# Peptides against a protein of PDB entry 3T6J, part 272

Target 1, 375 residues: chain A of PDB entry 3T6J
Amino acid sequence: PIVESYIGFIESYRDPFGSRGEFEGFVAVVNKAMSAKFERLVASAEQLLKELPWPPTFEKDKFLTPDFTSLDVLTFAGSGIPAGINIPNYDDLRQTEGFKNVSLGNVLAVAYATQREKLTFLEEDDKDLYILWKGPSFDVQVGLHELLGHGSGKLFVQDEKGAFNFDQETVINPETGEQIQSWYRSGETWDSKFSTIASSYEECRAESVGLYLCLHPQVLEIFGFEGADAEDVIYVNWLNMVRAGLLALEFYTPEAFNWRQAHMQARFVILRVLLEAGEGLVTITPTTGSDGRPDARVRLDRSKIRSVGKPALERFLRRLQVLKSTGDVAGGRALYEGYATVTDAPPECFLTLRDTVLLRKESRKLIVQPNTRLE
Target 2, 372 residues: chain A of PDB entry 3T6J as posed
Amino acid sequence: PIVESYIGFIESYRDPFGSRGEFEGFVAVVNKAMSAKFERLVASAEQLLKELPWPPTFEKDKFLTPDFTSLDVLTFAGSGIPAGINIPNYDDLRQTEGFKNVSLGNVLAVAYREKLTFLEEDDKDLYILWKGPSFDVQVGLHALLGHGSGKLFVQDEKGAFNFDQETVINPETGEQIQSWYRSGETWDSKFSTIASSYEECRAESVGLYLCLHPQVLEIFGFEGADAEDVIYVNWLNMVRAGLLALEFYTPEAFNWRQAHMQARFVILRVLLEAGEGLVTITPTTGSDGRPDARVRLDRSKIRSVGKPALERFLRRLQVLKSTGDVAGGRALYEGYATVTDAPPECFLTLRDTVLLRKESRKLIVQPNTRLE

## One batch from the design tools (peptide; made by RFdiffusion4, then SolubleMPNN)

Design b2_p25_6_s2 (from b2_p25_6, 7 letters changed)
Fold by OpenDDE base, seed 3:
Structure b2_p25_6_s2 (fold): chain B 375 residues (1-375), chain A 25 residues (1-25)
Amino acid sequence: as target 1 above (375 residues)
Amino acid sequence: MFTAGEVYPSSMSVEEGLENIANIE
């Protein structure tokens, strides 16, 4: 249909335990032009899933072709308006019944409206490029995030009858080299098992999939980028992610040692992963602004994205998936919370940087819901 | 779900949302 809508208890981001959905709803109109790009992405999804850094045994047994449309939202009722949606939010249903993806195109457009002089934490040489390609890079990231992020990976399950959805004798854990030793039992879900980290962990996995797969030439071709433009889109996508990881500190509460936003926590984790990779890939430098107050710059070395960034992200993303598939909560929590920890330890001094982030905080944008008409 | 950092997050509390609306310049 050219008019899309949903209503109900959908997203659980406001639940500290990641289980109870917030009541939300929207009405939107299909953007046919942008939807065509996502249709091409869907057509390539089965092949692109094979490019993800885990064994096929950790991927869904059957590819279920989803719908993916770009929507211009007319009305959205909820605590916040997303840029993209993948539903249902139940991994078991995604595996067996399929899923639907949407990109809220006009929501993304709001994010594109950035004044150069207000663009924080970027090198001057990157600002124009960032402004130019932020929109296109977001389209790529959202498409990959929803379709191949949330739409990828398998949960190992033992059903109520004791049957496994994987071969216990032949499936090997790529991290340990051993047979699978843990799985989801009947009644256990991703959210119930991973609880407090489930939402952010999954967002981190999805964001990582986006960054990882945007390096694939076919992806950029699908979105209509070639040559230098394609490379610039890749660069800006990665740059945006590392910048977002710094901005994420706004959503950390030191006194409670917790995060208030799942996606931002995820982006901080990715930043930490890429910083850990070293070799000058990502650098955060405290500076002094023109006003004499603290500032900072994040720098991403374009030449090291494939050589340093990709391998680091590959290893991390594989670990995320393996731990998710096997229901290894202890391992998953140790990994994720390790990267999500915010301290003032050198060299980054993230708590100090948080003060800088708060100091340089931009006014939040107001989203005004539009009208439409027949012509 | 995906959201850009520059938009209101879906995990935002009602109070935070209302505050953000009230503080619009």
Scores: peptide ipSAE 0.021, ipTM 0.583, DockQ to the pose 0.152
Fold by OpenDDE base, seed 4:
Structure b2_p25_6_s2 (fold): chain B 375 residues (1-375), chain A 25 residues (1-25)
Amino acid sequence: as target 1 above (375 residues)
Amino acid sequence: MFTAGEVYPSSMSVEEGLENIANIE
């Protein structure tokens, strides 16, 4: 077997300022079959990057072909187990040396072992489809999230010598129609500028890229989905995201007005974006469970994903990227925190829904080190 | 410099991380 490993101070999610890495490490075995799909995705990455809803001037100047591998994790040491990883986390290294993507395939597989009777917040008609396609759709999402999410976009920088990595005269901000008015100065980084929202904001961008690009037939073909299967994968991927946005409320602390999970906050933001799109795309309905206690149902109209969802996400995703590229912290914070705010305002009444989410909370899962053998 | 790319992030605690994984299901 091909063995992969890494170890070190890598992720900064546990640092309130996003600066200090947590010690982390894993040992894994390469899943060749799934890796082949990701390799095909990599082969298409340069073209797919052009499909993202920002001008090429906001994308990396030079595409560096990354590695992408699906891994079956034997052991993972850290405060959390990722489903996907994009490393290194330093832009300078990503731009000059490239990056590596990994999907932790067996971690994803564990996440798919949901019993139908325990699956919360979905319509009964969606449950079987959800169970069937949760895994495959999540593979797609992770691949896109890591490779084309975290792997995309350009930061506008003025270096220590005063030189810009963009043409100030010709590059136009697509949101304002004006020339670029802000950028990163020497020594400034994404995390240093956006600070408390940086992690969640970036995850939101990456998740949004996944949702947006999963609509592309080429992506689905790479993963082996065509026709009705492809449409089902799309539907379940989007459905999973909106459901996750509801589930995210578990990780909101009303008393402190804060979020405890960057990705869950990101998913809530996406839910809010899609709810704002209206037109019946997403509906959250409070219900009463069979036990007589509060419940809820999330409904996604699959017929409106492309017509309503995609444009809404496109606009939002473009704004995220533009604000990120230009280092517009004020604008970025205003946008992101606006969507990340949890209130009890109608029609959603999210604080009330949070109570329902907590009430319906599933038991924590344990991930146990697997065994391998040679035959 | 970009933030780390994980689908299931490191959390403030191991418990929160595990809960996040569970909630994605």
Scores: peptide ipSAE 0.019, ipTM 0.545, DockQ to the pose 0.112; fails the geometry check
Fold by OpenDDE base, seed 2:
Structure b2_p25_6_s2 (fold): chain B 375 residues (1-375), chain A 25 residues (1-25)
Amino acid sequence: as target 1 above (375 residues)
Amino acid sequence: MFTAGEVYPSSMSVEEGLENIANIE
């Protein structure tokens, strides 16, 4: 087997300012079959980037083709076990050695291993389909999220010499119809400029890219899905995201008006975007469980994903990217925090739903270090 | 806190944009 490992101060999600990395490490074995799918995705990346809902001027001039590998983790040391990793996070290393995308395949499998009777907030009719396709759909989502989510978009920069990496005269902001009026100055970074919302905002963008691009037949084909299977994968991927947005409320602290987890906040934001789209695309209905206690059901109308969901997500995703590219922190914060606000206002009554989410909370899943053997 | 199924992105900086400056010239 091909063994891969990494160790060091890598991810900074536990730092409120996103600066200091947590010490992490893993040892894993390459899953060749799944890695091959990701390699095909990489091979199609430049083409797929053109499908994103922003002008080429807002996309990277050069796409650095990364390595993408699926790994079965033998051991992982850290505060959390990710589904996917994009490393290194150091610019000097990225410039000289490039970067690698990693999907932790068996972690994904565990994360979505749920017994039917314990699967919360879904309609009964969706449960079997969800169980069947949650794994495959998540593979698609992670691949898109890492490669084309985090791997996409351009930051407009003015360097220390006053030179721009974009043509100020010709590049038009698609949201305003005007020339670019803001950019990153020398010494400014995404994290430094967007600060407290940077991580969650970027996660939201990446997740949105996943949802948006998973609608593309070529993407599904790369992962081996076509016809009815492809449509089911799409549906389950979107359904999973909507459900995740509801589950995300667990990580909101009303007393502090604070989100405790960047990814969950991102997923809630996406839920809000899709709810705002209306037209019966997404419905969250409070119910009473068989135990007589509060419950809820999330419904996604699959027939409206393309007609209602995609346009809503397109507009939102474009706006995310434009604000990111232009370094418009004020606009970005207003947009993102607006969707991230949790109130008990009708019709959703999210604070009430939060109580339901907490009531129905599953026990934390434990990943146990596996045993390996030669067959 | 983090849970299984999350995704960690690479850090993003202005260097991504700076790399493109050379392509404009």
Scores: peptide ipSAE 0.020, ipTM 0.468, DockQ to the pose 0.067; fails the geometry check
Fold by OpenDDE base, seed 5:
Structure b2_p25_6_s2 (fold): chain B 375 residues (1-375), chain A 25 residues (1-25)
Amino acid sequence: as target 1 above (375 residues)
Amino acid sequence: MFTAGEVYPSSMSVEEGLENIANIE
């Protein structure tokens, strides 16, 4: 078997300032079959990057072909086991040496095993479909999230010599119609500039890329989905995201007006974007459970994903990227924190929904290290 | 200049996790 490992101070999600890495480590075995799918995704990456909703001038000048591997994890040491990883975290290295993506395949498999009776906030008619396609849809989402989410977009930079990595005269901000008016100066990074929102903002961008590009037939074909199966994978992927946005309320602390988990905040933001799109795309309905206590149902109209959802996500995702590229912290914070705000305002009454989410909260899952032997 | 990407699995019950781990063993 091909064994892969990493160890060191790698991910910075535990640092409020996104600068200091948590000490992590894993040992894993390469899943060749799933890795082959990701390699096909990599082979299509340059073309798929062109499908993203920003001008080529806001995309990386040169695509460096990354490695993408699916891993079956034997052991993982850290505060949490990710489903996917994009490394290194240093932009200069990503631009000069490339990057590597990994999907923790067996971690995903564990995460997807949900009993039907324990599925919260879904319509009964969606539960079987959700169970069937949650795993496959997550494979798609993780692949897109890591490779084309975190792997996409350009930061406009002025180096220490005063040179720009973009043409100031010709590059136009697609949101304003004007020339670029802000950029990263020498020594400024994404994390240093966007600070407390940087991690969640980036996760939101990456998740949005996943949702947006999963609509592309080529992506689904790469993962082996066609026809009705492809449509079901799309539906379940989007359904999972809007459900996750509701579940995310668990990780909001009203008393402190803060989020405790970057990915969950990101998912809530996406939910808010899709709710704002209106037209019956997403509906959250408070209900009463069989136990007589508060419950809720999330409904996604699959027929409106492309007509309503995609355009809404396109506009939002473009704004995220433009603000990121230009280093517009004020604009970025205003946009992101606006969608990340949790109030009890009608019609959603998110603070009330939070109480329902907490009431229906599942026990914390423990992932146990497997016992593997050679036979 | 970019943060690393990390996707956490969705929450699962201990029971569900144990069942799946047994299948991975």
Scores: peptide ipSAE 0.019, ipTM 0.498, DockQ to the pose 0.112; fails the geometry check

Design b2_p25_6_s3 (from b2_p25_6, 7 letters changed)
Fold by OpenDDE base, seed 1:
Structure b2_p25_6_s3 (fold): chain B 375 residues (1-375), chain A 25 residues (1-25)
Amino acid sequence: as target 1 above (375 residues)
Amino acid sequence: MFTAGEVYPSSMSIEEGLENIANIL
């Protein structure tokens, strides 16, 4: 088997300022079969990047082909086990040197072992479909998230010599119609500049890329989905995201007005974006469980994903990217924190829903080191 | 990083973190 490992200060999610990496390490084995799918995605990446909802001037000048592998984790030492990794976490290096992507495949597989009767917040009619396609849809999402999410977009930079990596005269901000008015100066990084929102904001961007691009037929084809299966994968991917946005409320601390998990915050933001789109795309309905206690159902109208969801996500994702590229912290914070705000305002009453989420919280699953043998 | 679940803050046990990951996935 091909063994991969890493060790060091990698992820900064535990740093309130998003700057200091947590020391972690893993040992994993390459899943060749799944890696082949990601390799096909990599082969199409340059073309798929053009489908992202920002001008080419906001995309990397040159695509650097990354490595992308699926890994079965044998051991992971850290505070949490990710589903996917994109490294390095330095945007400048990603732009100039490239990056590596990994999917932690067996971590995902463990998550899929949800009993139907324990699956919360879904309509009964969606549960079987969700269970069936959760895994495959997640593979798609992880691939897109890591490769085309984290792997996309350009930061506008003025170097120490005063030179710009973009043409100030010709590059237009698509949101304002004006020339670029802000950028990263020498020594400024994404994390340093956006600070407390940097990690979650970036995760939100990456997740949004996944949702947006999973609608592209070529993406689904790469993963081997066609026809009705492709549509089901799309539906379940979006459904999973909106459900995750609801589940995310567990990770919000009302007393501190903060989020304890960057990805969950990101998913909540996406939920808010899709709710804002309206037109019956997403509906969260408080209900009463069979136990007589509060419950909820999230509904996603699959017929409105393309007509309502995609345009909403397109606009949002473009704004995320433009604000990121231009280093517009004020605008970025206003946008992101606006969607990340958790209130009890109708119609959603998110703080009330949070109580429901906590009430319906499932018992923890333990991931343990697998029994490994040579066969 | 795509986490299906939380990188739990230091105050949460690894076990709690795994639970949250499983719930999200």
Scores: peptide ipSAE 0.015, ipTM 0.567, DockQ to the pose 0.120; fails the geometry check
Fold by OpenDDE base, seed 2:
Structure b2_p25_6_s3 (fold): chain B 375 residues (1-375), chain A 25 residues (1-25)
Amino acid sequence: as target 1 above (375 residues)
Amino acid sequence: MFTAGEVYPSSMSIEEGLENIANIL
């Protein structure tokens, strides 16, 4: 088997300022079959990047073809086990030297093992479809998230010599219609500049890229889905994200007005964006469970994903990228924290929904370190 | 500096990560 490992100070999610990495490491075996799917995605990456809702001037000048490997983890040392990884975490290095993508396949497989009776907050009619396609849809989402999410976008930089990596005269901010008025100065990084929101903001961008690009037929074809299957994968991917946004409330602490998990905050933000789109795209309905206690149902109108959801996500995602590229922390914070705010205001009453989420919370799953054998 | 794209954050405990994976998937 091909063995891969990494070790070091890598993920900064536990740093309140998003700057200091936690020491982590893994040993894993390459899953060749799954890796082949991601290689096809890599082969199409340059083309797919053009489908993202920002001008080429806001994309990397040169696409550096990354490695993308699916791994079965033997050992993972850290505070948590990710489903996917994009490294290095330095944007400058990603832009100039390239990056590597990893999917932790067996971690994903564990996640896919959901019992129907334990599946919360979905309509009964969606449960079987969700169970069938959650795995495949998640593979798509992870691939897009890592490769084209984290792997996309340009930071506008002025170097120590005063030179810009963009043409100040010709590059136009698509949100304002004006020339670029802000950028990263020498020594400024994404994490240093956006600080407390950097991690969650970037995750939100990456997740949004996944949702946005999964609508593209070529993406689903790469993963082997076409026709009705492709549409079901799309639906389940979007449904999963909306559901995740509701589940995210578990990780909000009302007393501190704080999010305890960057990805979950990101998913809640996406939920808020899609709710704001209106037109019956997403509906969260408080209900009463069979046990007589509070419950909820998330409904996504699949027929409105492209007509309502995509445009809403497009606008949001473009704005995320533009604010990121230009180093507009004030604008970025206003946008992101606005959507990340949790109140009990109607119609959603998110704080009340949070109580329901907590009430319906499943017991935590445990990962047991696997062993290997020669067959 | 971008925090690595974790589909599931390393900042979550293994238990929380698995729970999130399970809940999302």
Scores: peptide ipSAE 0.014, ipTM 0.557, DockQ to the pose 0.124; fails the geometry check
Fold by OpenDDE base, seed 5:
Structure b2_p25_6_s3 (fold): chain B 375 residues (1-375), chain A 25 residues (1-25)
Amino acid sequence: as target 1 above (375 residues)
Amino acid sequence: MFTAGEVYPSSMSIEEGLENIANIL
């Protein structure tokens, strides 16, 4: 078997300022079959980057082809086990030296083992489809999230010598129609500039890239999905995201007006964007469970994903990228925190829904290190 | 100059990390 490992101060999610890495480590075995799918995705990356909803001037000048590997984790030491990893975490290095993506395949598989009767907040008619396609859809989402999410977008920089990595005269901000008015100065990074929202904002961008690009037939073909299966994978991927946005309320602390989990905050933001799109795309309905206690149902109209959902996500994702590229912290914070705000305002009444989410909270799954031997 | 990477939330405990995985998956 091909063994892969990493160890060191890598992820900075535990640093409030996003700068200091947590000491982490894993040992894993390469899943060759799934890795082959990701290699095909990598081979198509340059073309797929052109499908993202920002001008080429806001994309990296040169795509540095990464390695992308699916890993079956034997052991993981850290505060949490990710589904995917994109390293290094320094955008400057990603732009100049390249990057590596990994999917933690068996971690994803553990998540798929949800019993039908324990699935919360889904319509009964969606549960079987959800169970069937959750795994495959998540493979697609993670691949896109890591490779084309975290791997995409240009930061506008002025170096220590005063030179710009973009043409100030010709590059136009697609949101304002004006020349670029802000950028990163020497020594400024994404994390240092966007600070407390940087991690969640970036995760939101990456998740949005996944949802947006999973609509592309080429992506689905790479993962081996065509026809009705491809449409079901799309539907379940989007359904999973809107459900996750509701579940995310568990990780909001009303008393502190803060989020405890960057990815969950990101998913809530996406839910808010898709709810704002309206037209019956997403509906959250409070209900009463069989136990007589509060419950809820999330409904996603699959027929409106492309007509309503995609345009809404396109506009939002473009704004995220433009604000990120230009280092517009004020605009970025206003946008992101606006969607991340949790109130009890109608019609959604998210604080009330949070109580329902907490009431319906499932017992935490424990991931246990396997006993593996070579035979 | 530009860092983009996966970041675990600073306030996330091991318990919260596991909960996140459980809820995401």
Scores: peptide ipSAE 0.014, ipTM 0.541, DockQ to the pose 0.058; fails the geometry check
Fold by OpenDDE base, seed 3:
Structure b2_p25_6_s3 (fold): chain B 375 residues (1-375), chain A 25 residues (1-25)
Amino acid sequence: as target 1 above (375 residues)
Amino acid sequence: MFTAGEVYPSSMSIEEGLENIANIL
C-alpha cells in the first residue's frame, strides 16, 4: 500500500487569533479507487476555476496543479479528525509554491452510519434520500471544498520593494466598480489581517465554492453521477449544508457571543445567506416532536436551488473573495459577522432554535481508528 | 481542512470536537 503521513503545527482553528497551529499528525493509506476521481477533478480544476464568480484578476495568476488523494486514515493525532485537508495553510505559499489535497475517506464513511430514526430536523420525505446520498454528496463537497475552495483566489500584495502582484491601473473591484484601494502589505497575511474571523471566513468561502460548483454538470460527471442521481446528489449536498447550518447553533455560546467551531460558524453563515434569499428556498419550521417536546424541520425547495440559491450564493461568494483579495478587513468583518450574528429575532428566532438543537442533540459518537493488514 | 467540527480548545474538548465532526459528516 501507498502510505501517506504528516506531522507538525498545521491547523490554526484552536487559536482564537487563527495564527498558531495545533500540533497534529496522521498515518494513512491511499485509496486508489477514490483517488482516481480526485485526479479527474484536478485535471478539470483549471477550467472549473473559471466558473467561480469573480474576475480572473482575482484568481491566481498561474494554476499550480496540486496532488489530490483519498486516504484511509489509520491513526490521527489531534483535537479533531478532518474530512479533508489542503496544505500548506499559507495563502502566499499556495499562490507561489502550490498545495496538496487529501480526503480522509474513511472518516467520511463514519458519518454515513446515521440511523434514520435519529436523523433530526429533516422532513420524513427527505430522510431516505438523505441517507442514500449523504456519502456521495460529501465526497463531492470535500473535493470541491479542498481543491477549488481553499485552492482558489488571489491575495493582492505589495511586496517589500513596493511592487504589486496586480495591475493597479486596470484591475477593477467588481463590487465597487473602482480601482483596487487596499491590499496586503509586506509581512501581512490572511490570518494576521483577518485574525478572529480568518479561519471561519475561509471555511465559509470554501464551503460556498463547493455548493456553487457542485451545480456544474462536469463536476457530477467526474464523480460518476448522471441524470436523476446527479440531481439528487446536488439536492442532498445543499440540504446537508442548510441542515448543518441549523445544527451549528450547538457551537454558539450566547453568553460570550462567540462561536466555538469555525466550520459550523461557516455553515450557519451559509444558512443565513440562503434564508435571506427568500422565495421559499429554505424554510425552518419549529414543530413539536412525538414526545411533545420542541422540534424543528428544515426544508429546501429543490426547484429553487438554481433559480434562487445559486444567485444568492454567487453574490455572497464574490463578496467574500473580493474582500479577501483586497485585504478589506472592515468590509469582510462587517459582512461575515453580520451573517454570523445569532439573535432571537423573528422569523427564525435562532436562539430559541438553539435550545431545540441542544434538546435534540444526538448521543456522542466515538471514532475508533482502524488497523490494516496485507493479505 | 474540511471538517464538520474543528473545536476551539478553550470551548470544546477533543472528544467533543471529534464528536461534532462525526455528527456533521
Scores: peptide ipSAE 0.015, ipTM 0.588, DockQ to the pose 0.124; fails the geometry check

